# Ledger of designs, part 9: peptides against a protein of PDB entry 4QMF

Target 1, 175 residues: chain A of PDB entry 4QMF
Amino acid sequence: ESSFMTLFPKYRESYLKTIWNDVTRALDKHNIACVLDLVEGSMTVKTTRKTYDPAIILKARDLIKLLARSVPFPQAVKILQDDMACDVIKIGNFVTNKERFVKRRQRLVGPNGNTLKALELLTKCYILVQGNTVSAMGPFKGLKEVRRVVEDCMKNIHPIYHIKELMIKRELAKR

## One batch from the design tools (peptide; aimed at target 1 R107 T115 I163 K164)

Design b1_p11_8_s3 (made by RFdiffusion4, then SolubleMPNN; from b1_p11_8, 5 letters changed)
Fold by OpenDDE base, seed 1:
Structure b1_p11_8_s3 (fold): chain B 175 residues (1-175), chain A 11 residues (1-11)
Amino acid sequence: as target 1 above (175 residues)
Amino acid sequence: DELEKLSQEIL
């Protein structure tokens, strides 16, 4: 039997406690067991003797990973769908200067969140910028694009450049 | 569409 554990930060505890019954219900459909340890600050998923699909445990692993990184449950649970993938992109190690980090991270969001929204639409991904990570969910192709844009942004390549490129590609594909 | 509107604001 397989098991995976993920630690979560203290500020997520209250939320995770609130939604854990929903997590349990979602995973029960697949006969995956789960445990929330509030003392350790961890989530665990594990196969059981009744688990039929061995691949679902990997999706369960991703579920708790997403939850630990502040993705809301109604969105995170979609990872259990066959056509849904995810990525957690670490952005905190690209820049040591805090102010520079904040500025570059803010560029991903943009004015009124419009930069991020545009990127989501173009890649068909959900994207959450939180703390030192960017969480994304969607098709593999879209996720690859998101990672490129996010990492380049941290390397001081403005997201608008990539968005413009993606817009052009989209227009060409419609014709 | 929505994307076009957003693009006008950010590009």
Scores: peptide ipSAE 0.194, ipTM 0.865, DockQ to the pose 0.151
OpenDDE base, seeds 2, 3, 4, 5: peptide ipSAE 0.186, 0.183, 0.182, 0.175; ipTM 0.862, 0.861, 0.860, 0.858

Design b1_p11_8_s4 (made by RFdiffusion4, then SolubleMPNN; from b1_p11_8, 4 letters changed)
Fold by OpenDDE base, seed 1:
Structure b1_p11_8_s4 (fold): chain B 175 residues (1-175), chain A 11 residues (1-11)
Amino acid sequence: as target 1 above (175 residues)
Amino acid sequence: SELEELSKEIL
């Protein structure tokens, strides 16, 4: 049997506790077992004797990874769908200056969240900017685009530049 | 479209 574990930050504990029954129910459909350890601050998923599809454990691994990074359960659980992939992009290591980090991270969101929403629409991804990571869910192609934009943003390339480019590409593909 | 509307806000 296969097993995966992820740690979660303390501030997620209360939320995870409240939704864990839903996690269990979702994974039970695939005969994947799961454990929430509030003492250690960990989530574990594992195959069982009844697990039919061995590949689903990898999706379960991704599920707990997403949950640990503040993705809400109703969104995170979509990772169990065959057509859904995810990425957790670490952004905290691109700059040492905290103020610079915050500024660049805010650029991803933009005024009223419009920059992020535009990026989501263009890539057909869900994107959550939280702490030192950006979590994304969607098609593989879209995820690659998201990672590029996010990392470039941390490297001081403004997301609007990429958004404009993606819009042009979209229009060209539509015609 | 929604995207067009958003584009007007950010571009």
Scores: peptide ipSAE 0.091, ipTM 0.810, DockQ to the pose 0.151
OpenDDE base, seeds 2, 3, 4, 5: peptide ipSAE 0.082, 0.090, 0.085, 0.066; ipTM 0.799, 0.808, 0.803, 0.790

## One batch from the design tools (peptide; aimed at target 1 A118 N156 I160 K164)

Design b1_p12_1 (made by RFdiffusion4)
Pose (drawn by RFdiffusion4):
Structure b1_p12_1 (pose): chain A 175 residues (1-175), chain P 12 residues (1-12)
Amino acid sequence: as target 1 above (175 residues)
Amino acid sequence: SLLEEIENIPTD
């Protein structure tokens, strides 16, 4: 009955093609069927007659969505767990110009990826920047903070204020 | 040091 599909770019195809057997196996634990269409360049997840809890299909949809945005499989299967949520943030429709987009996304990730790593440490979330999207995984509150930072960064508001704020909050909680 | 690296990132 329930079926969700997503598209993936070609540079991702090779990786998925070699790890797909691991995906259908992880999904087989929940009795969710999945198909990889190479010509169309898509992934599809479906519920079956023998699926115990159909609602997990939502998580399965998130899994393939994370896989379409260059999130590594070992990190991605965690979405099939309970205390795990995700958020794939679209950053394409903030800037009409291409140079400024790169400027702000590069500001988002920063030198040596340090500021991006700092966000991972402060929001306690896994964050990955790829093309037009920023994929995040972890606690709901930290996810809200990540979306806030990313969205406010793609708009010309620098991430330094946010990182300082989160650092102050963390030290206040240490007390 | 990390904060300085971040502050050195220009806005457009």

Design b1_p12_1_s1 (made by RFdiffusion4, then SolubleMPNN; from b1_p12_1 with N8S T11L D12P)
Fold by OpenDDE base, seed 2:
Structure b1_p12_1_s1 (fold): chain B 175 residues (1-175), chain A 12 residues (1-12)
Amino acid sequence: as target 1 above (175 residues)
Amino acid sequence: SLLEEIESIPLP
């Protein structure tokens, strides 16, 4: 039997406590067991003898990973769907200077969140920029695009450049 | 639209 554990930051504790019954119920449908450890600050998912699809444990792993990175439960739980993939992109190590990091991270969001919204629309992904990570959910191809844009942004390639490129590609695909 | 607005923004 397989199990996975993810640590979560202290500031997520209250929220996770609030939604944990919902997590349990969602995973019970697949006969996946789960544990919230408030002392350690961890979430664990594990298969049981009743787990029919062994691959679902990987999605359960992704679920707790997303929850640990501040993705709200109603969005994160969608990872259990067959056609939904996710990615957690670490952005904190691209730049050593804190102010430079913050500025580049802010570029991903843009004025009024418009840059991020545009990227979400073009890639058909959900994207959450939080702390030192960017969490994304959507089709695999879209996720690859998101990762490219996010990492390039941290490498000082402005997201607007890629967004325009994606817009052009989208228009071409309609033909 | 949002996309049109983004398209109108000059590249840095």
Scores: peptide ipSAE 0.035, ipTM 0.697, DockQ to the pose 0.223
OpenDDE base, seeds 1, 3, 4, 5: peptide ipSAE 0.032, 0.035, 0.034, 0.032; ipTM 0.693, 0.682, 0.681, 0.678

Design b1_p12_1_s2 (made by RFdiffusion4, then SolubleMPNN; from b1_p12_1, 5 letters changed)
Fold by OpenDDE base, seed 3:
Structure b1_p12_1_s2 (fold): chain B 175 residues (1-175), chain A 12 residues (1-12)
Amino acid sequence: as target 1 above (175 residues)
Amino acid sequence: DLLKEIESIPLP
């Protein structure tokens, strides 16, 4: 039997308590057991003797990882679908200066979140910027594009350049 | 359409 555990920050506790019955029900459909430990601040998923698909435990691992990084349950639970992948991109180690980090992270979001929304549409991904990570969910090709744009943004390449490139590629693909 | 709007914005 396989088991995976993820820690979550204290500010997520109230939310996770609220939705944990829904998490349990979603995982029960796949015969995956789960535990919320409020003392340690952890989530655990485990295979059981009734688990039929051995690959589903890896998706359950990804589910709790996404929940720990502030992804809402109605979105995070989609990771259990066969056609859905995810990525958690660490952005906190690209820049040592805190002010420069905040400015570059803000460029990824843009005015009224428009830059991020454009990137989501072009890559067909869900994207959430939170703290020192960016969480993304979608097709593998789209996730690869998101990671490139996010990392380049932290390396001082403005997202607008990649967005323009993706727009051109999209128009060419429609022909 | 947000994408059409962004297409018209010049690069910095």
Scores: peptide ipSAE 0.039, ipTM 0.719, DockQ to the pose 0.160
OpenDDE base, seeds 1, 2, 4, 5: peptide ipSAE 0.038, 0.038, 0.035, 0.032; ipTM 0.721, 0.721, 0.711, 0.710

Design b1_p12_1_s3 (made by RFdiffusion4, then SolubleMPNN; from b1_p12_1, 4 letters changed)
Fold by OpenDDE base, seed 3:
Order: sequence, then structure tokens, then C-alpha cells
Structure b1_p12_1_s3 (fold): chain B 175 residues (1-175), chain A 12 residues (1-12)
Amino acid sequence: as target 1 above (175 residues)
Amino acid sequence: DLLEEIESIPLP
């Protein structure tokens, strides 16, 4: 039997308590057991003797990882679908200066979140910027594009350049 | 739409 555990920050506790019955029900459909430990601040997923698909435990691992990084349950639970992948991109180690980090992270979001929304549409991904990570969900090709844009943004390449490139590629693909 | 609007914005 396989088991995976993920820690979550204290500010997520109230939310996770609220949705944990829904998490349990979603995983029960796949015969995956789960535990919420409020003392340790952890989530655990486990295979059981009734688990049929051995690959589903890896998706359950990804589910709790996404939940720990503030992804809402109605979005995070989609990771259990066969056609859905995810990525958690660490952005906190690209820049040592805190002010510069905050400015570059804000460029990824843009005015009223428009930059991020454009990137989501072009890559067909869900994207959430939270703290020192960016969580993304979608097709593998789209996730690869998101990671490139996010990392380049932290390396001082403005997202607008990649967005323009992706727009051109999209128009060419429609022909 | 949003994509059309962004397409019209000059690069910095």
C-alpha cells in the first residue's frame, strides 16, 4: 500500500475543515483513504485493498498538494480526471530582494488580474499565484508554457512578451 | 474579448 502526506499552513485550517467531507467522498469513489490531522497540520492519502487503479494515488497526492497551496476544492478535485495534470512552480528563490520579488510577482497578475487571465485563456490552464508558489492545472502542453512564462517573469522577462507570442501561435493554429 | 484587447496593446 502507498501513502502520501502534505503539510498545510495554519491559515488554511478553517477552509480545509469545511470541505473535508467533500474530499473524503471524492476519494472514496476511487477507494482512496484520507486523513486530516489538525494537530500536525497535515493531509494524508492512502491506497486500500479495494484500490483498483494504482495511478489514482498519485492524483490524490497532487490533490492534497493543490489544496495546501490555496487552490479551492471545486477546482482542485478536477485533478482526479484522466485528462488533467498540475504543476506547483516555486518562485521564491529567483530573487533575493523582497521588494523586487513582489514587483515581479505582481507583473504576472497584472492590472485587475488581466495578465493572468490572458495567460489562463491562452494555455487553457487554471493558474493561482499564492505566496512563493504558482499552482497550475491543465493539459501538459499548457502547463509547460505556464512554467516558462512564470519563471521568465521572475527572471525579469515581462509576461506580455510571451502572451503576444502565444496569441500569434494560437491564430496560426486556427488555420 | 480580453485577448483582442491585449493584442492591441503595445509592448513595453
Scores: peptide ipSAE 0.032, ipTM 0.671, DockQ to the pose 0.160
OpenDDE base, seeds 1, 2, 4, 5: peptide ipSAE 0.028, 0.031, 0.027, 0.022; ipTM 0.662, 0.671, 0.649, 0.630

Design b1_p12_2 (made by RFdiffusion4)
Pose (drawn by RFdiffusion4):
Structure b1_p12_2 (pose): chain A 175 residues (1-175), chain P 12 residues (1-12)
Amino acid sequence: as target 1 above (175 residues)
Amino acid sequence: DEEAELDLSSLF
C-alpha cells in the first residue's frame, strides 16, 4: 500500500549500486520492500502484507532520502532506530546568484570543515553538506538548532554568533 | 557578505 520514492544524482549511483544489497537487508528486518531503478535513477520503499508496523515506512523514506544526498550508509541506517530523527535542509532558493551561494555555503562549512565540525560538537548532530542540501541527523533539539544555523547562514547572518551562543549555553550547563 | 573569525581551539 504505502510507497515513497526519491531521486538521486548519477555520481551517487555507483555507491548505492554496491551497497543496495545491504539496504534491502536492513529493510528486510522491518519487512519493507525496496527497489533501485537505475535507468530512472530512483529509489523506492514500499510496505508489504507482512510488515509489522507500517509507520516505520516513514523512517524508510528518510533512509533513502539520506542516501540520495550522499550520506554514507552506516550513518544512514541509524534513522531506522528509535531515538533518531533527521532533517534534509534545502539551501537552493536563498540566492539567485551562484557565486554568493558558494560563498555562503563555504562559510557554512568553513576552513578545513572546522566550523561545520564545531556545529556537530555543539548540537550533538551528524551534519553533511552536499550540493544544494545540508543533511542532519540526531536529537530533535539539536536538529532545530542546526536548521536555524544553516538557514540563517544561507541568509547573510554569520554563524559566529550562533556558535558563540551555543558555546556559552554549553558552559552554563556545565556548572 | 559578512565575515568573521573565531577561535575554535577549545573544541579541538

Design b1_p12_2_s1 (made by RFdiffusion4, then SolubleMPNN; from b1_p12_2, 4 letters changed)
Fold by OpenDDE base, seed 2:
Structure b1_p12_2_s1 (fold): chain B 175 residues (1-175), chain A 12 residues (1-12)
Amino acid sequence: as target 1 above (175 residues)
Amino acid sequence: MEEGEIDLSELF
């Protein structure tokens, strides 16, 4: 058998309790077992004797990883689809100064979230900025672009530079 | 927001 476990922060506990039946049902379709441990603050997924596709456990691993990083269930569960990939980008260690970190993280979001929305559209990804992580879901190529923009933003390269580049590339691809 | 509505001046 294969098994994966992820820890989640305390502030996530209430939400995870409310949606855990939905998680269980979604994973049952693939004969993947799951456990929510409220004492430890962990989620576990594991294969069973009835698991037909052993590779699905990796997607289940990604599901609980996304849920731990505040991705809502209706979005996170899409990771179980064949063509859907994800990435959890740790952004908290790029800058030591807290104020600088907050400013750069805010640049990624932009006014009214417009910068992030533009990036989502151009990469065809879902993107959630929460705490010290950025969670993204979408095609692998798009995810690669998201990671570049996110990390560069934390390195003081404004996202607008990359967004402009992506816009140009998209226009050229339509010709 | 749609792709055609992206205004660079509104992204910073």
Scores: peptide ipSAE 0.258, ipTM 0.858, DockQ to the pose 0.082
OpenDDE base, seeds 1, 3, 4, 5: peptide ipSAE 0.030, 0.193, 0.209, 0.029; ipTM 0.689, 0.795, 0.809, 0.638

Design b1_p12_2_s2 (made by RFdiffusion4, then SolubleMPNN; from b1_p12_2 with D1M A4G S10E)
Fold by OpenDDE base, seed 2:
Structure b1_p12_2_s2 (fold): chain B 175 residues (1-175), chain A 12 residues (1-12)
Amino acid sequence: as target 1 above (175 residues)
Amino acid sequence: MEEGELDLSELF
């Protein structure tokens, strides 16, 4: 038996309760068991004797990890698809000054969310900036690019620089 | 580089 557990913050409890039946149904299709512990504030996924593909437990692990970081269920559940990967990037430890952290995190989003949307389009990823983490879902190559841009942003390299580079690369690939 | 220096309208 393989098992993974993820803690979630208190502010996610209400939402997780509302969608947990959907989580259970999605995982049941793969014969993965799951438990929501409201006392501990944890989600657990486990293989069963009927689990056919043992690798699916890793995707189930990623599912609860994404849910814990505020990714909505309709998006997070896509992680169970074979061609979908994810990354949870911790950004809270790059800068000690809170004001500087907030400013750099806001640069990643940009005016009206346009910077983030541009990055999503160029990398073919879903990206959610929430609290001290950035959650991303998409192709592995795209995720690698997202992580670079996000980490560099927290290191005071403006995302627009990388976006310009990605735009040029995209144009060259069409020729 | 300021955000206003790059036109992203082509992506949307």
Scores: peptide ipSAE 0.037, ipTM 0.715, DockQ to the pose 0.416
OpenDDE base, seeds 1, 3, 4, 5: peptide ipSAE 0.032, 0.037, 0.036, 0.031; ipTM 0.660, 0.706, 0.711, 0.649

Design b1_p12_2_s3 (made by RFdiffusion4, then SolubleMPNN; from b1_p12_2 with D1M A4G L6I)
Fold by OpenDDE base, seed 2:
Structure b1_p12_2_s3 (fold): chain B 175 residues (1-175), chain A 12 residues (1-12)
Amino acid sequence: as target 1 above (175 residues)
Amino acid sequence: MEEGEIDLSSLF
């Protein structure tokens, strides 16, 4: 049997406790077992003898990974769908200076979150910027674009450059 | 916000 475990930060504990019954129910549909360990601060998913599709454990792994990174359950649970992929992009190590990090991370979000919303629309992805990670969910092509924009932003390439490029590409694709 | 409503000047 296969199993995966992820640690979650302390500030997620309260939320995870409140939604864990929903997590259990969602995974039960696929005969995937799960455990929330509040002492260790971990979530575990594992196949059972009744698991029909062994590949679903990988999606369950992704589910707890997303939950650990502050993605809300109603969004994170969509990862169990066949056509949905995800990426967790670590952004905390691109810049050593904390203030510079914060400024670059804020550029991803932009005024009133408009930059992030534009990126979400153009890539057809859900994107959450939280702490030292960016979590994204969507089609593989879109996720690839998101990772590029996010990492380049942390490398001091403003997202507006990529957004403009993506806008042009989308217009061309409609022809 | 919709894709057709993206104003680049508002993204700075």
Scores: peptide ipSAE 0.306, ipTM 0.870, DockQ to the pose 0.082
OpenDDE base, seeds 1, 3, 4, 5: peptide ipSAE 0.300, 0.305, 0.294, 0.301; ipTM 0.868, 0.871, 0.861, 0.870

Design b1_p12_2_s4 (made by RFdiffusion4, then SolubleMPNN; from b1_p12_2, 5 letters changed)
Fold by OpenDDE base, seed 1:
Structure b1_p12_2_s4 (fold): chain B 175 residues (1-175), chain A 12 residues (1-12)
Amino acid sequence: as target 1 above (175 residues)
Amino acid sequence: LPEGEIDLSHLF
């Protein structure tokens, strides 16, 4: 039997409580057990004797990881689909200066969220910038691109540069 | 995600 646990920040507690029945229902379909521990501030997923697909536990692990990083349930639960992958990109350690960190993180979002939306469209990924992480869901190729753009942004390479490059690549692929 | 043409001219 396999088990995975993730901690979640206190500010997520209320939300997780409200959606936990939905989490349970989604995982029950795969015979994966789950536990929400409000004292410890943790989520746990476990295989059961009735778990048929051993690989689904890894997706369940990813589910709780995404939920812990503020991804809403209706989006996070899509990770249980075979064609969906995810990545949680830690961005908090690229810059020591808080103001610089915030500024660079904001560049990922851009005016009215347009930069982020553009990146989502070009990579075919869902992307959530929250706190010290960027959560992404989508195809592996897209996820790789997202990680590159996100990390480069924190290294002071403006996302607009990569967006332009991705647009060019997209146009070339249409030929 | 929505499909279709992406116009990002306003970003450049």
Scores: peptide ipSAE 0.029, ipTM 0.675, DockQ to the pose 0.064
OpenDDE base, seeds 2, 3, 4, 5: peptide ipSAE 0.028, 0.028, 0.010, 0.025; ipTM 0.685, 0.673, 0.543, 0.678

Design b1_p12_3 (made by RFdiffusion4)
Pose (drawn by RFdiffusion4):
Structure b1_p12_3 (pose): chain A 175 residues (1-175), chain P 12 residues (1-12)
Amino acid sequence: as target 1 above (175 residues)
Amino acid sequence: EPTDEDMEKLLE
C-alpha cells in the first residue's frame, strides 16, 4: 500500500549500488520492501502484507532521502531508531546568484569545516552539507537550532552570533 | 560585518 520514492544524483549511484544489499537487509528487519532503479536513478520504499508497524515507512522514507543526499549508510540507518529524527534543509532558493550562494554555504561550513563541526558539538546533531542541501540528524531541539542557523546563514546573517549564543547557553547550563 | 576569521578566532 504505502510507497515513497526519492531521486538521487549520479555521483551517488556507485555508493548506493554497493551498499544496497545492506539497506534491504536493514529494512527487512521491519518488513519494508525497497527497490533501486538505476536507469531512472531512484530509490523506492514500500510496505508489505507482513509489515508489523506501517508507520515506520516514514522513517524508511527518511532513510532513502538521507541516502540521496550523500549521508553515509552507517550514520543513515540510525533514523530507523526511536530517539532519532532528521531534517534535510533545502538551501537552493535563497540566492539567485551562484557566487553568493557558494559564499554563504562556504561560510556555513567554514575553514577546515570547523564552524560546521562546532555546530555539531553545540546542537548535538550530525550535520552534512552537500550541494543544495544540509542534512541533519539528532534531537528535535538541536534540529530546530540547526535549521535556524542554516536558514539564517543562507540569508546574510553570520553564524557567529548563533554559535556565541549557543556557547553561552551551554556554559549557563554547566553551572 | 563578522568574517570567517572572526569565527575561527572565537573557536580557538

Design b1_p12_3_s1 (made by RFdiffusion4, then SolubleMPNN; from b1_p12_3 with M7L E12S)
Fold by OpenDDE base, seed 4:
Structure b1_p12_3_s1 (fold): chain B 175 residues (1-175), chain A 12 residues (1-12)
Amino acid sequence: as target 1 above (175 residues)
Amino acid sequence: EPTDEDLEKLLS
């Protein structure tokens, strides 16, 4: 018997209510039970007697974690795939100054989202910058790179330096 | 030091 619970912010409630039937269906395929508690503001996933793969509960845990951090369901549900990993990077604790925090967070996105798009392409990851976290989904190698870039950005290293490095490395790897 | 705008132009 395994169970995991995550809290979600109030502003996510309406969306989670809307998609919860889809969450239930996705997890039912793996015989994982789930509960949306609107009073507590939590999501719970649990193994059942019919759960065959014990590892799937960990992916279910990650699913609700991603959903709590504003990742849309169509993207978050991909975590149930064997080859998909995720990371939720806390960025709110690097800078105490609000304006500095906002500026550095915006650097991750860039004009028209071009910086983020470049990083996504280079790391083969999905990346969502939202609130005090950055959620990423993709291969482990890519996730490691994303975390480095994100954390360095919050430490005042502009993402473009890493992006250029990744671009160069990719070009060299093609030869 | 380059501005954020200057650095971001490198992606264009």
Scores: peptide ipSAE 0.357, ipTM 0.898, DockQ to the pose 0.569
OpenDDE base, seeds 1, 2, 3, 5: peptide ipSAE 0.066, 0.065, 0.042, 0.034; ipTM 0.746, 0.742, 0.746, 0.698

Design b1_p12_3_s2 (made by RFdiffusion4, then SolubleMPNN; from b1_p12_3 with M7L E8Q)
Fold by OpenDDE base, seed 4:
Structure b1_p12_3_s2 (fold): chain B 175 residues (1-175), chain A 12 residues (1-12)
Amino acid sequence: as target 1 above (175 residues)
Amino acid sequence: EPTDEDLQKLLE
């Protein structure tokens, strides 16, 4: 039997408590057990003797990982679908200057979230910029593009350049 | 070098 645990920050506790019954229900469909430990601040998923699909535990692992990084449950639970992949991109270590970090992180979002929305549309991914991580869900190809754009942004390459490139590629693909 | 605001015009 397999087990995975993920720690979550204290500020997520209230939300996780409110949705944990939904998490349990979603995982029960796959005979995956789960535990929310409020003392330790952890989520655990485990296979059971009734778990049939051995691969589902990995998706359950991803589920709690996404939840820990502030992805809302209605979105995070989609990871249990076979065609859905995810990535949690750590962005906090690219720059030491806090102000620079904040500025570059904000570039990912853009005015009124337009930059992020454009990136989501072009990559067909869900993208959440929160804290020191960017969480993404979608097709593998799209996720690779998201990671490139996100990391390059933290390296001071403005996302708009990648977005323009993606737009051009999209137009070329239609021809 | 273009400003962030200038670059964002590309999304318009």
Scores: peptide ipSAE 0.043, ipTM 0.731, DockQ to the pose 0.589
OpenDDE base, seeds 1, 2, 3, 5: peptide ipSAE 0.035, 0.038, 0.032, 0.031; ipTM 0.721, 0.721, 0.710, 0.705

Design b1_p12_3_s3 (made by RFdiffusion4, then SolubleMPNN; from b1_p12_3 with M7L E12A)
Fold by OpenDDE base, seed 4:
Structure b1_p12_3_s3 (fold): chain B 175 residues (1-175), chain A 12 residues (1-12)
Amino acid sequence: as target 1 above (175 residues)
Amino acid sequence: EPTDEDLEKLLA
C-alpha cells in the first residue's frame, strides 16, 4: 500500500471542507481513500485493497498538492486524467526583498491577467499564481516552458520576452 | 531599459 500526505495553509481550510466530498467521490472511482485532517491541516491519499491501477496514487498525490496551493477543485481534479501533468513551482526563494518579489510575481500576471493568459495559451497549460508558488497543469512540454518563464521572471527576466519568443516559434511551426 | 509597461504593450 502507498500513501501520501500534504499540508495546507490555514486559509485553505474553509474551502477544502466545502469540496472534500467531491474529492472523496472523485478518488473513490479509483478506489483511493482520502482523509482531510483539520487539526493537523493535512490531506492524505492512500491506496486500498481495491486499488487496481498503482499509478493513480501518484495522481492523487498531485491532486492534494494542487488543492493545497489554491487550485480550484474543478481544475485540480483534471490531474486524474492520464494525459494531464502538473508542476508546483516555488517562487518565494528567488528574491528576499518583498517589494521586488511582489513586483516580479505581478509581472507573471500582467495587466488584466493578459500576460498570464498569453502564457497559458502558448503552453497549453493552466497556470495559477498564488502566494509563494505557481501551480501549472498541462502537457509536459508546456510545463517545462512554464517553469522556465516563471523562474526567469523571478530572476528579473520579464515574461514578455519569452512570450514573444514562443509566439514566433509557434508561427514558424505553422509553416 | 524598457519599463514593464512598455514591454506589456507588446501583447496589446
Scores: peptide ipSAE 0.406, ipTM 0.908, DockQ to the pose 0.579
OpenDDE base, seeds 1, 2, 3, 5: peptide ipSAE 0.403, 0.399, 0.401, 0.395; ipTM 0.908, 0.906, 0.907, 0.906

Design b1_p12_3_s4 (made by RFdiffusion4, then SolubleMPNN; from b1_p12_3 with M7L)
Fold by OpenDDE base, seed 4:
Structure b1_p12_3_s4 (fold): chain B 175 residues (1-175), chain A 12 residues (1-12)
Amino acid sequence: as target 1 above (175 residues)
Amino acid sequence: EPTDEDLEKLLE
């Protein structure tokens, strides 16, 4: 039997409590057990004797990881689909200056979220910028692109440069 | 160096 645990920040507790029945229901379909520990502030997923697909536990692991990083359940639960991958990109360690960090993180979002929306469309990924992490869900190729853009942004390469490049590549692929 | 605002206008 396999088990995975993820800690979540205190501010997520209320939300996780509200959706945990939905998490349980989603995982029950795959005979994966789950536990929400409010004292420790953790989520756990476990295989059971009835778990048929051994790979689903890894997706369950990813599910609780995404939930811990503020991804809403309706989006996070899509990770259980075979064709869906995810990435949690840590962005908090690229810069020490708080103001610089906030500025670069905001660049990922852009005015009215337009930069993020453009990146999502071009990579075919869902992207959530929250706290010290960026969570992404989508095809593997798209996820690689997202990680590159996100990390480069934190290294002071504006996302617009990558977005422009992706747009050009997309146009070339249509010819 | 271009400002963030200048760069963001490229997406408009």
Scores: peptide ipSAE 0.383, ipTM 0.899, DockQ to the pose 0.578
OpenDDE base, seeds 1, 2, 3, 5: peptide ipSAE 0.037, 0.078, 0.383, 0.379; ipTM 0.743, 0.756, 0.900, 0.897

Design b1_p12_4 (made by RFdiffusion4)
Pose (drawn by RFdiffusion4):
Structure b1_p12_4 (pose): chain A 175 residues (1-175), chain P 12 residues (1-12)
Amino acid sequence: as target 1 above (175 residues)
Amino acid sequence: MEFDMTDLLEEL
């Protein structure tokens, strides 16, 4: 009955092609069927007659969405867990110009990826920047903070104010 | 908008 599909770029195909056996196995634990269409370049997840809880298909949809955005499989299967949520942030329709987009995304990740890592430490979330998207995984509150930072960064508001604020909040909680 | 965050990130 229930079926969700997503598209993936070609540079990702090779990785998925070699790890797909691991994906259908992880999904087999929940009795969710999945198909990888190479010509179309898509992934599909479906519920079956023998699926215990059909609602997990939502999580399965998230899994293949994370896989389409260059999130590594070992990190991605965690979405099939309970205390795990995700958010794939679209950053494409903020800037019409290409140079400014790169400027703000590079500001988002920063030198040596440090400021991006700092966000991971402060929001307690896994964050991955790829092309037109920023994929995040972890606690709901930290996810809200990540979306806030990313969206406010793709708009010309610098992430320094946010990182300072989160650092102050953290030290206040330390007391 | 640009800021140097080197010193700030070292506090982490």

